# Peptides against a protein of PDB entry 8BZL, part 81

Target 1, 228 residues: chain A of PDB entry 8BZL
Amino acid sequence: SYDRAITVFSPDGHLFQVEYAQEAVKKGSTAVGVRGRDIVVLGVEKKSVAKLQDERTVRKICALDDNVCMAFAGLTADARIVINRARVECQSHRLTVEDPVTVEYITRYIASLKQRYTQSNGRRPFGISALIVGFDFDGTPRLYQTDPSGTYHAWKANAIGRGAKSVREFLEKNYTDEAIETDDLTIKLVIKALLEVVQSGGKNIELAVMRRDQSLKILNPEEIEKYV
Target 2, 242 residues: chain B of PDB entry 8BZL
Amino acid sequence: SRRYDSRTTIFSPEGRLYQVEYAMEAIGHAGTCLGILANDGVLLAAERRNIHKLLDEVFFSEKIYKLNEDMACSVAGITSDANVLTNELRLIAQRYLLQYQEPIPCEQLVTALCDIKQAYTQFGGKRPFGVSLLYIGWDKHYGFQLYQSDPSGNYGGWKATCIGNNSAAAVSMLKQDYKEGEMTLKSALALAIKVLNKTMDVSKLSAEKVEIATLTRENGKTVIRVLKQKEVEQLIKKHEEE

## One batch from the design tools (peptide; aimed at target 1 G28, target 2 N154)

Design b1_p22_4_s1 (made by RFdiffusion4, then SolubleMPNN; from b1_p22_4, 10 letters changed)
Fold by OpenDDE base, seed 3:
Structure b1_p22_4_s1 (fold): chain B 228 residues (1-228), chain C 242 residues (1-242), chain A 22 residues (1-22)
Amino acid sequence: as target 1 above (228 residues)
Amino acid sequence: as target 2 above (242 residues)
Amino acid sequence: SIEELKRESLYNGVVPGAYSNK
């Protein structure tokens, strides 16, 4: 019998495959997102580039569109599928609606995609959570999180992956209007938050910044060290 | 845990994809394949295990496949799965060429196959492919390239890497002996022989048990060449003299 | 361990040596 039903309800009403996918996410590298006043920042824990690896192929933060970027925790191959689908949707939206997506719109699209994979016969859930940041057309910075279940929420700051609890606890204590008063302070907040769980300092951090009316900027290690 | 490992690729209670891990385990039983990137070219070297004297076809290469004029790959894992994936790579490359009137960029071909591999880890009624691939190529964007992909649908770019039997030891040797920025194709060939001599489960390395392909640029064209047995013998002999 | 490298590959991309029997 082809086990057609991968994600089914347990007798007690649980979707175990979704819960187990959430456990998979907890094994992923830590990602953090912070919404500033006129900036959004993503940071990801990275392992040192393996000896003989091409650094170009090591990315944990990606653009979905000019106004939206994403970090993820969990299964890298699953993330690539989600990213590709989201990019296609962003372009499709520009073509059909003649405006870029809102950060909420693309988050909802990703969430709906994930949810369908929890309900469709013969599909397992995506083993990823995502932090999606960007700017709406009105210049409002946004941060969303989505998980394997297809749930999503807006945040001021959040974290996902293995160190997420410690990073969130740090952010809960240190995220204030004063701490995000400037772009540089917001960047420093993200770096400090990641340093709660990342060993060996700024060399093991991937950091991306999107400012209002600017494209995604990936900071190089030397730029990151200026904030440490 | 064992209840979840025997079915369609699903998450275990601890969030593991055992079928993907088991597919990765299948790779270790295959013959050694290595790739080395040089400044002036890139190579694949593969262990040839099935020296069956009764094989009627002169298999020019059992483990190294030309994908298009600018790319080749080697495979480690389940042979039938490898045949399906290498055929798919050729089809993807050909479709791209027909659509865009230019060869597919190396990384795009790799990612296209990796998306297929990923799908076989996510869709019910499918199992992961028990295959890892090494890709060598040239394109106008990045020049000479070496990629590795696995059963999960992950990939990465490398200066040197190895898959299959004793690949962990091979990778360790490559990390020690690979000289970044100074690697010529000639030195890469010597390094390949050195690594294979230590990692192949054979008493003595022989040219009949090794396949080597090089990818170079000559007069603005990519040249993919499988080394003749005599050329491999010379490389082995040179290594034995050092 | 090779098993750990296999698991790492799922989350961090390809890890050389993960696809070895020894």
Scores: peptide ipSAE 0.382, ipTM 0.752, DockQ to the pose 0.865
OpenDDE base, seeds 1, 2, 4, 5: peptide ipSAE 0.379, 0.199, 0.198, 0.173; ipTM 0.785, 0.768, 0.635, 0.683

Design b1_p22_4_s2 (made by RFdiffusion4, then SolubleMPNN; from b1_p22_4, 11 letters changed)
Fold by OpenDDE base, seed 2:
Structure b1_p22_4_s2 (fold): chain B 228 residues (1-228), chain C 242 residues (1-242), chain A 22 residues (1-22)
Amino acid sequence: as target 1 above (228 residues)
Amino acid sequence: as target 2 above (242 residues)
Amino acid sequence: SIKEAIETSLYEGVVAGAYSNK
């Protein structure tokens, strides 16, 4: 059976399934990423964990490798597939090249994966955008964003998901060299940015911090409240 | 809307996956399945709908499946889809055991199947599986565990949960009555009967309409046991007396 | 609504009781 091409060009040159996947991303919880001087910070809008749910299974920020982490907006199941593929690639790179991936490398890998799903017959696009942060081996902090189309760009700060517009507007106004002068100020900037769209304060924020030469740290609610 | 409803799982203009949503909605009409985690074990309780007198003695649970020595699952949804997925779970568990010479961790088995489910939502020529599953298990990493998965390929860990018909009402009752840290398997069984009695559209709960399995640890081994009808009758009777 | 619960499940992970009207 000819698998009908899922993603095709419209007469006006649009890839509707990609655009619609971008609409799916807008329904996702807001994620924000900020690159500081010697720190990268990811924050995600967290809906209250349902009573009786195991919190361990509710994570929106994940490590791809020791030097790279990712937040996403969109379909959680789609994200899991991308994360797993990225993790395998990170490990493969370490084995074959004997160095960890650069943040750009793994971003490009993810972007290429997404792009292939927009061009392959019988596959729908991934319904996710991602913020990928980390440190290159030279100690340079990096932030990248990917979308369902497989495009990617480097950013100083960015947001994805439902509240992304408001958060980006906030970041455009408030992201200055002074605002990221210290690690604590950078963290505060992320929290303040998320609070533009999150009503219930620190309880509804998941926050991850990666400092230079340090592993990913997920902040607990008490640590987050210190910055609120 | 109809154009997107009748084809391979694709995004609607609003970014919806209608085939996945419809599969999830269809499960709401399936028989009720409950899972409850206790300190000393975990249980599944499932509604048994197909009681036909001409059915040869159901040697096996209609809705509860043993996956390996340390895990079992219950299913809500399309029976044929459930059979495929439960068989796949067994194969995954077996391959892992052969490869690593240890049983597959519970969450890894769940995620492996969830990746398959997700694929059926993304690849052309496939429809989503019309099945939600509850998983019970024990491993050395996290002890007793309860998971739920849906047609989207999402999963979550739970202390107590419900899938199928009247699942919302069941979950509400579980939230009210589940006592974290104090739940024994005995109390969990009583809670399961209480919830099923209220959520099943039957005038009177009978042992013939309920399947219950428990997973416990005895002498460093996992024991999966389907309760006998008489045991279920006793649980129902106790509930009626309280 | 069931629809909202399903949508939440897709984006936030499995929601207990999301698929039943009762």
Scores: peptide ipSAE 0.423, ipTM 0.794, DockQ to the pose 0.799
OpenDDE base, seeds 1, 3, 4, 5: peptide ipSAE 0.395, 0.381, 0.236, 0.391; ipTM 0.777, 0.767, 0.751, 0.773; seed 5 fails the geometry check

Design b1_p22_4_s3 (made by RFdiffusion4, then SolubleMPNN; from b1_p22_4, 11 letters changed)
Fold by OpenDDE base, seed 3:
Order: sequence, then structure tokens, then C-alpha cells
Structure b1_p22_4_s3 (fold): chain B 228 residues (1-228), chain C 242 residues (1-242), chain A 22 residues (1-22)
Amino acid sequence: as target 1 above (228 residues)
Amino acid sequence: as target 2 above (242 residues)
Amino acid sequence: SIKDDIIASLYEGVIPGAYSNK
């Protein structure tokens, strides 16, 4: 059967390995991204760390550069590979072009990488979707999503992973200009969106905030609880 | 489910990587390996299953490998795969030392191998490595460290953990008895013996069936020591007396 | 189940330097 082979087209035009990789993403922890006026926010469902595990090591929100960060849903080992490649590209771009990447540029790079892994006979697709947020050099906040196929789109708000459908439905109803009027309201929107699928409240949320002309800030649990 | 388990590591219709899952399942049948982080050191304890009286070379460490002056690892799974990965770890560590004139940070060595493992789950014509590893080490950045990695290329830092046979039961026992912030290397050794005594598929724990290595700091240097059989016997005896 | 734990483990790994450009 075609679905047992490398990523090939089925007779009806499906890339089954890509579709199946998307199923792998749906098993991942939920991530949400929201673009505000002068802020971008990423939130991720944080699974309880095992008692004997080092709590400092488990992170699902990653800096790609000073102006770009990424959350993902899906296979963590696959994500590590993508993140490493993206980080190298960000540094390479700074060296060669003498400017930081635009959020679109690095998104397109990641998307192209993913796409190549859908076309090579010697590779399976990446089992990850990503939310990529940041600021362009002109100060414009950006949010992009990529999937295992290598498609990418710009969003005002979006979600990926297990609870993505419920979170998206919430965002579709609650994302308004008023809801993102301030940085605090934007953060609150992300937290509320995640709480649609996270049962244990603020303790099980990882939240990253990037404001215009500021570095990525990871909020501590106490800071998150102020918005709950 | 069985339809997608015979070829290169590919996704099933449900988004599963069966070859990775099967590799991890195979490791569950391997000899038990424990790692415990203490305030003054870190240890590995491994089940020695291949006690063939006719083995001429008593491999001083069948399952515990020194990687460099600051790191060691223990393996659970396919021996041939383990040999390849441990050699690769040594090469990575050596290359780093040559390039940067300092020892590779512990997490960086673990990550480098995990990237290789991940590649074997994604590239055609390759199967996952049927090996999980425990890493112990010291570096100037984080001090004493314990890591675990699996066939998927995932890893994590731990205070105490177990891989191989009866690992779930071992982890449960470690969770009960591990005292955060109060763990000495001495207490960690005692805990390792306690857990192995309950998790190894042996009627009686004997020193010949257990390998233990400790990593400590002495006079600003890392010391990796494999315990002698007599030392392990004493630990077992102490446990039996308690 | 052990199987469920195995599946879950595929989603519980570490990303090194998550908050650094290193």
C-alpha cells in the first residue's frame, strides 16, 4: 500500500505520511499564540513534571533569535531538530544580511525545511506544528503557523495540538480589538484560551511574552496567576 | 497497527512511530539501570546479566562506560547498538575538547547523541537504536547531573531514574525514598541497592550481578570510580541487615 | 499502561537552550 512507502502520493492524490504526521501533532500538548497591538504571546499546556525530573529542563517555548520565539506541538525530538536548524539560520542571516530575520523569513525557512522532508524518499515528515511569533525590524508584531506539510500562514491568533479545536473556537469568539487593546488584556486572552483545555489552572501553563523592543520574557507561575 | 511496523520508521494512520515504540519496548526487557543524583556526587547502578563463567575477559564494566574525565553512561538495550552509541559519545566529547580546549558540557554531549538517535527515527533505511542511556556527569555550569535518553532522541534531566526491566517499579520506589536536598552519595548507594534488590529478576541480589559507578569531585577534579565487588557486597550486606 | 507511557514519552523531551540563543 502507498501508505507503507516513503512519502508518496496515493492514487487519489493524498500524501498519507503528511496526514499521519498531522495526527501525531494532535497528540501533542496544546499551544496557543496571539498577536496583540504591541505584543505577541505564546502559551503552552505544561504537563506536570515528574517528581524526580529536573523542572528546569522541560520547555516548549523556545527562542529562535532575540526577536523570534516558537512554540510547538508534536514530537519533541523532531522539534529540537527544527529549532536547531532555525537558530542556525537566524544567526547566519544576521551575519550575511546584517539584519535579524523577519518572522516571515524564518517561518518560510522552517516551512521549506518541513516541505523537503515530505518530498525526499529517504525521510519521513516532521511530526510537529509550530507557532512562530516575534517582531519585524519595523516593530510589527507577527504570528505564523507551520504544519508537517510545510504550509504556513499568518494569523491574528491560533492554536495547535490536542486542544487546538476548542482553543480556536474560543479565540474566534473572543478575539476582538477590545480584547487586545492592552498588553495585559492580550495576555489574559491567551490564558483564558488555554484554560479551555487545561484543567489545573495557571500552574500548568507556560507563558512567553515578547513586547516591542523587548526581549522574550517567560512569566513565572505567580505572574500568570495574576491574570487568572 | 501491524501494517506500519515492517519498513523504515514511518507514521501510522494514528500518527504513531511503531518502530520507536517497539525499540522502547525492547529496552523494557533489558537489564535494569539506575541513576541517582546526590549533593556530593552521582551514581549509576546496572544489572549484570551476562555472567558467563567462561567469559575470559571479565569486562570490568559491561554496562557502564566512561565517556570522558567528567562523564559516564549506562546502557539498557541492544549491546551492539550500545557499543556504537558509546563510541560516538566518546568521539563527540573528544572532538569538542580538541575544538574548544575545554570539556564538553554534559547536556551538550547528551543532546548531540540524541540528535543522532532522532535522525535514525526519521531517515530512510535506518531503524531506531534499541538503546536507552543514563548519563552521569559534572560540569562547571550545572555541577553534578543525571540524564536519561531513549530511542526517540528525547532526553531529560533527573534526580533519580531507571531504565530497563521493571523500570516503572524502580521509579516508583525512587519517588518514595528519594529525599530532595538531603541525598548523600552514601544514602544514594543504599537506595540503589534497595531498589535493585526489589527490581532485579533474581532470587537474591549478589555483587557479581551488579555494577556500580560513582562520580565525585575531589580536589577540583572529577573522579569516576567503579566499585569493587567487595564494596558492592558490603552495600548489599548492609541492606540485608536493615 | 507501559504502551501509553511510551507514547507519552515521545512528547515529553527537553529542548536545550529554550530561552537562550545558544
Scores: peptide ipSAE 0.358, ipTM 0.766, DockQ to the pose 0.166
OpenDDE base, seeds 1, 2, 4, 5: peptide ipSAE 0.291, 0.253, 0.362, 0.261; ipTM 0.707, 0.727, 0.768, 0.758; seeds 1, 2, 4, 5 fail the geometry check

Design b1_p22_4_s4 (made by RFdiffusion4, then SolubleMPNN; from b1_p22_4, 9 letters changed)
Fold by OpenDDE base, seed 2:
Structure b1_p22_4_s4 (fold): chain B 228 residues (1-228), chain C 242 residues (1-242), chain A 22 residues (1-22)
Amino acid sequence: as target 1 above (228 residues)
Amino acid sequence: as target 2 above (242 residues)
Amino acid sequence: SIREAIEESLYNGVVAGAYSNS
């Protein structure tokens, strides 16, 4: 019965469930990623945590490993599944290869996982895009994006989610070698990019920074306000 | 719209999962469940709807389930779905205890079930569970905890929250009256009665229509207690006198 | 609205404490 095939080609060659999953991504909070010289920065639109909710449980930026972190836009529950699978793969790689994953490797793993969910009978696509940032073992900063289709590309800067168009337009105009010359300038670029779509300043931004040979640092609101 | 509403959970052209949304809407018609975190404990309070005189004495809470020695949950939604999920929670907790020789951390139990819920939103031939849960627990990592999960497989930690009928009004009242850092279990119980009295479509709140469970720590052990009807009556009476 | 709360839960990771007032 064709009714079990969730993702099928249209007569004009479209995969509607993949396209519709991309529309689900646009409903998600905006995320931005920027690759600096010796830094990678992720920023996410933080909608005001409901009064009485524990902020600990509302994180949109997560570590996949010590050298890799991810932000996403779209279905939060779908993202958790992808994150868990990616974390297991990162640990498995360390055990089997005795080295941490490259950012490209784990991105390709996530992309392959997403692609399989577009081709498997009785599975809908993941309703998420992801920005994956980190450092390769050689100290090279990397930024990748994945979409619901399982495509992935390397970027200097990119954005996903609701405000992604406006943020990308800002980045296209303002991403220069001078704008990323220092770590602080790179952080400022991310904040300025998010402020194109986020109202009320630093209180509505989640920001994560990974520097060369350093662990992921999530900035507190006070640290963010210093850059605003 | 109808084409996407009648099949396996698929995306609409607008990127919506209608079956998940409809499951969440259906939960809005279920009996009210409240959770409140206090400094010295955590509680669940639930509306009891099925008071049939021919029901053999309800030995067990209709809406509140003990999961293990350190956790309990309340359910809003389809009873049969709730029974499946609560049984799965117990099995997960038991398997963890056997494997690690320690009780499962509260958040890990919640996430394990949420991964199951999520799977039922993504895999064909399945519908979402028509159930939201409130979880109360204690562990050595975070102490007393309150979580909420929905049909999507999303979850969050809370100081106080509500699911089921009139949940929005209940949450609004909780936001007004909940005092962070100053909430005792006694004050939480009083707040629960206050909120239920306003959110339940009853002329007068009665102990027969309310189930309350508390989770406390006594001598380094977790104690989960369902309040006796007389204790609930006293709480209601006290609220009526204030 | 209920719809907004549902969307916030699904897409923004904030579990809506309130699904319905009905």
Scores: peptide ipSAE 0.351, ipTM 0.792, DockQ to the pose 0.714
OpenDDE base, seeds 1, 3, 4, 5: peptide ipSAE 0.293, 0.220, 0.304, 0.214; ipTM 0.744, 0.665, 0.708, 0.678

Design b1_p22_5 (made by RFdiffusion4)
Pose (drawn by RFdiffusion4):
Structure b1_p22_5 (pose): chain A 225 residues (1-47, 50-199, 201-228), chain B 238 residues (1-200, 205-242), chain P 22 residues (1-22); non-standard residues A62 YCM
Amino acid sequence: SYDRAITVFSPDGHLFQVEYAQEAVKKGSTAVGVRGRDIVVLGVEKKAKLQDERTVRKICALDDNVCMAFAGLTADARIVINRARVECQSHRLTVEDPVTVEYITRYIASLKQRYTQSNGRRPFGISALIVGFDFDGTPRLYQTDPSGTYHAWKANAIGRGAKSVREFLEKNYTDEAIETDDLTIKLVIKALLEVVQGGKNIELAVMRRDQSLKILNPEEIEKYV
Amino acid sequence: SRRYDSRTTIFSPEGRLYQVEYAMEAIGHAGTCLGILANDGVLLAAERRNIHKLLDEVFFSEKIYKLNEDMACSVAGITSDANVLTNELRLIAQRYLLQYQEPIPCEQLVTALCDIKQAYTQFGGKRPFGVSLLYIGWDKHYGFQLYQSDPSGNYGGWKATCIGNNSAAAVSMLKQDYKEGEMTLKSALALAIKVLNKTMLSAEKVEIATLTRENGKTVIRVLKQKEVEQLIKKHEEE
Amino acid sequence: EEEEKELREEEEREKMIKAGLL
């Protein structure tokens, strides 16, 4: 089989294929995640008439208690999502507990890292925001990127214009903004309206403590706008 | 040997996959192919690129392939690659029926093939398939459906779409004329002739298939030349 | 120069969308 080293070091210690994978992420639609007191919210920018909206969604459920949003190569994302879904079930089988948000994040990150050091393969061209609750009810938000690095965040953005949205969230992520569920959803819509020039072209989802993923209707989103 | 390896599965500096993009260029030079969803069925309209006089026409169709009892598809791009992929689609549909004893839902069949196409872009060092496919079908979950897939393995559901030559002009005509939720098969057939009229008119140059439900059973039929010649006459009056 | 750079990046993005990469 094909064994060519695709990800290699360059002078100065750069891994060019990983950096190029990060560029693919920037070409992706904006995704925003905010961790609230008892709620986590994900929002994504949408790119069209005659298209079935159900089929092209950027927010997916990995397990009953974990879901994710992504930016970058949509085909690579389907592969990572299905790998993570299989791992969530393997964990329930072996430990008899649902996966912690951290556990599945670590798994997705290590999968991505393996694709930066394996022969015959290019890195995954996606970043992911992963949200959910732990056993003790603690809300979580993690980010993964193509290098395999992962971190926890109060709020974050990935994809096109993520730097601008991040700077908005830094000034606006306060206790007042995450005091209630309605204000937590509102902060995500405001963060997206910063780069989407729009309001009717946004998808949003909410996850509450042990209540599973709820995707908001267009009519419910129009009320906030 | 590193010297002769064209490295078909790497990123460009901008995060682009050049082989995938070049494959999409090949599809843009293929015969026009479009699909339209309606309340009582789904249809595929395709430009025949085999319009030579000395051809025999031994099959019921040239560009439209039955995948299982409830599904058919059409292709744009490299014909040989399309043969490999359509054979694989039939195998996936049969593997699902064997396992669950029920027909494969349409989206599950598209996802399964797209995973194969995505793998060719990430590992193996091989050129990707130069094929875009339109899928039409019916399942107990979502009823009549239309899907499109491209070389990278991306897919989407559409009420109407077009692939191949002059597809951008065709998508424009569809946005203007397609009445969302009010289309019947007869009106969708009229719109298909209208679109192919601009982007290409003769019955020998076109191929039309329809998918409908009759007595709880799916019917996939290629329209005879007589029916196509009558549809062409009905449009010229407009 | 900044406007030319943003335009080039948008054109690249449109090519990726056409290719189905996004």

Design b1_p22_5_s1 (made by RFdiffusion4, then SolubleMPNN; from b1_p22_5, 10 letters changed)
Fold by OpenDDE base, seed 5:
Structure b1_p22_5_s1 (fold): chain B 228 residues (1-228), chain C 242 residues (1-242), chain A 22 residues (1-22)
Amino acid sequence: as target 1 above (228 residues)
Amino acid sequence: as target 2 above (242 residues)
Amino acid sequence: MEKEKKEKEEKERERAERAGLL
């Protein structure tokens, strides 16, 4: 069956393993990214953790470096591999170039890694999309998205996972220069966008904020509820 | 027969490379790209399919890539494969410039990438790149040039050609309207709009859905310019008035 | 026939978009 063939084209020119990896992403919890003026914000839908599961172990937002963080949708195990490779590359870049990576550079690295897993026999595609946010050394806020195929693009705002369509439709209507005029307004925009698909309020949202020249801050539930 | 279709690129009993053919089928579903060679320049025109309001405006072109000061390309097929190949083209061009202190000849850059494409059709454990490219360039040897390459690693020089969706129909139109030896860049731009209007699967051609780049020579330097939306609108309007 | 052809072409476009075709 062509659907089980890794890294081969179907007779109609499709890479079914890449398409099926995209379907795995669509089943993932929703993640949202928004670029403000001097802020980048990531929001993710918290999966209802089983009553006995430690909530602290399910992180969907991860720092790649001091100036870059990533949220993902899809296979958590695949995401760990990508995150670890990206962290090693960020450290290698600091050692060899004496500067932190640009958000584009590390996105391109991740995208190239994903692409190679779509072209090498004996490897399946990564079942993840990622939102990568951060600041370049010049203080410019950046947001990138990458998918299982290894494509990547720069965005003002975007969403991935099961609720991504509804969240994108919200962002397309509500992302304006006025809506991102302040850090607080930008945070509110992300929360409102996630609330389109998250049924219970601030308790089911994880939010991370990176401001210019500041480290990644994960907001606590009480801080999130102030914006709701 | 089906046993050969699902493996790494191997010959069928009929001598066909099915994985290469299937990669070409994938390209047939990609957005249309065309190239036209004129006496005073060369152009690429490409269909822009992904118009998203939330894209960061820093994106100069979706389908047209500057390779160096003297060359650009347009791509049809798998985006991630295209990104890998366009980066490789840039690296090859830069390594040549560093080694020889002169820009790489256009055909030599095309050939170097085609050898890479061919290798992905011959070596086990690899699939073909699902990408065709159009290359435009200028060099001191042949002047203005247009090339096409496919997933097999084959390439050829062209006066006018098309890749992607409805490429066969576009090529037929180009063969009818292309006047050999009399093509100006201005007439080539008009021809590009005419062909795209008929080839693109859109009800009405709009400047938002069309990317055009021109390569010209000014004061002994190559100038690669992507047309502004207003310039494309004027070309479309002019075509609608004819 | 034309409706089925259009629906097939639309499904192929949607698949092409999902595959990240340019």
Scores: peptide ipSAE 0.127, ipTM 0.580, DockQ to the pose 0.017
OpenDDE base, seeds 1, 2, 3, 4: peptide ipSAE 0.028, 0.094, 0.025, 0.024; ipTM 0.672, 0.584, 0.677, 0.704

Design b1_p22_5_s2 (made by RFdiffusion4, then SolubleMPNN; from b1_p22_5, 7 letters changed)
Fold by OpenDDE base, seed 4:
Structure b1_p22_5_s2 (fold): chain B 228 residues (1-228), chain C 242 residues (1-242), chain A 22 residues (1-22)
Amino acid sequence: as target 1 above (228 residues)
Amino acid sequence: as target 2 above (242 residues)
Amino acid sequence: MEEEKKKKEEEERERAIRAGLL
């Protein structure tokens, strides 16, 4: 059966292992990314952490470098592999080029990594989509998405995971130049978008903000509640 | 790792490479891409299916890629495979320029990529690229050129061709309407709109759903231009009036 | 008719996303 084969084409031209990896992503917790004028914002739904689980180990928003962060939906173990490789590449780029990676560069690296795992018959696809946000060295805010196939695109706003459809529908209606005119409005837009799929407000949202020339800031629940 | 290297693209009992055929089938579901060679230029016209309001304004065409100053390509098939191949084309072209201090001839760039494609059909543990490409270019050897390549690593030069969705029907229309030796870039643009209007599974052709690039020679330089939406609208309007 | 058109456009969009096709 082609569904059990390592990523090969079906007779109808489908890569079932890639499609099944995308289904794994859809089971993931929702992540949202929005590019503002001078800010990028990532939001994720918090899964109920088991009472005995260290919350620090369940972070869905990870820094790749000082100027780049990533949220993901899908297999956490696969995400760790991608994140680690991306971090190594960011450091390698700093050493070899003496500049931080552009958000596009690291996105392309991740995308190429994913693609290679779809083309080798000795490997399965990564069961992960990622939202990659950050600033280029010129101070331009960027948002990219990658999927299990290794596709990538630049976005103004997007969502991945189980609630991604509803969140995207909200963003398609509410993402305007006025809605992102300020940092606070941009943060509010992300929170409102997540509230389409997340119950009980700020307690179940993790929010990360990167402003121009600033490091990644994870907002605490109290800071999130100010925007609700 | 080597345990799955045995799952090479292998010949069927009938001598078919089914993985290549299935890759070509995948391309048949992709957005339509047209290429038309004219006396005074070459064009690519591509269907834009993914119009997302949240997509960042792409400075570059979604399906049309500049390879170097003298060449562009359009892609039909798996996006991630296309991104890998278009990047490789740029690298090959740049390496050639660095080595020989002149632009790579169009056919040599196409051939170099086709050798890579072929290798992915022959070497163990790899699948074919699910991508066909149309290449437009100019060089001093053959002037304006249009090429097509498929997942097998086969390629050919064309006066007009189509890849992706409804490509067979498009090729049939091109064969009927293409006038050899009389094709101007203006007439080629009109033909591209005519064919896309018939082959795209859309109720009405819109400029937002069509990307067009032209390659011309101006003052001894190659000019690759993506048509503005307004220019495409004018072409569509003109076609609707005929 | 508009709902069917939106549904078809959404199915086409989902197909394009699933296929990762250009």
Scores: peptide ipSAE 0.065, ipTM 0.728, DockQ to the pose 0.017
OpenDDE base, seeds 1, 2, 3, 5: peptide ipSAE 0.026, 0.030, 0.023, 0.171; ipTM 0.682, 0.711, 0.685, 0.581; seeds 3, 5 fail the geometry check

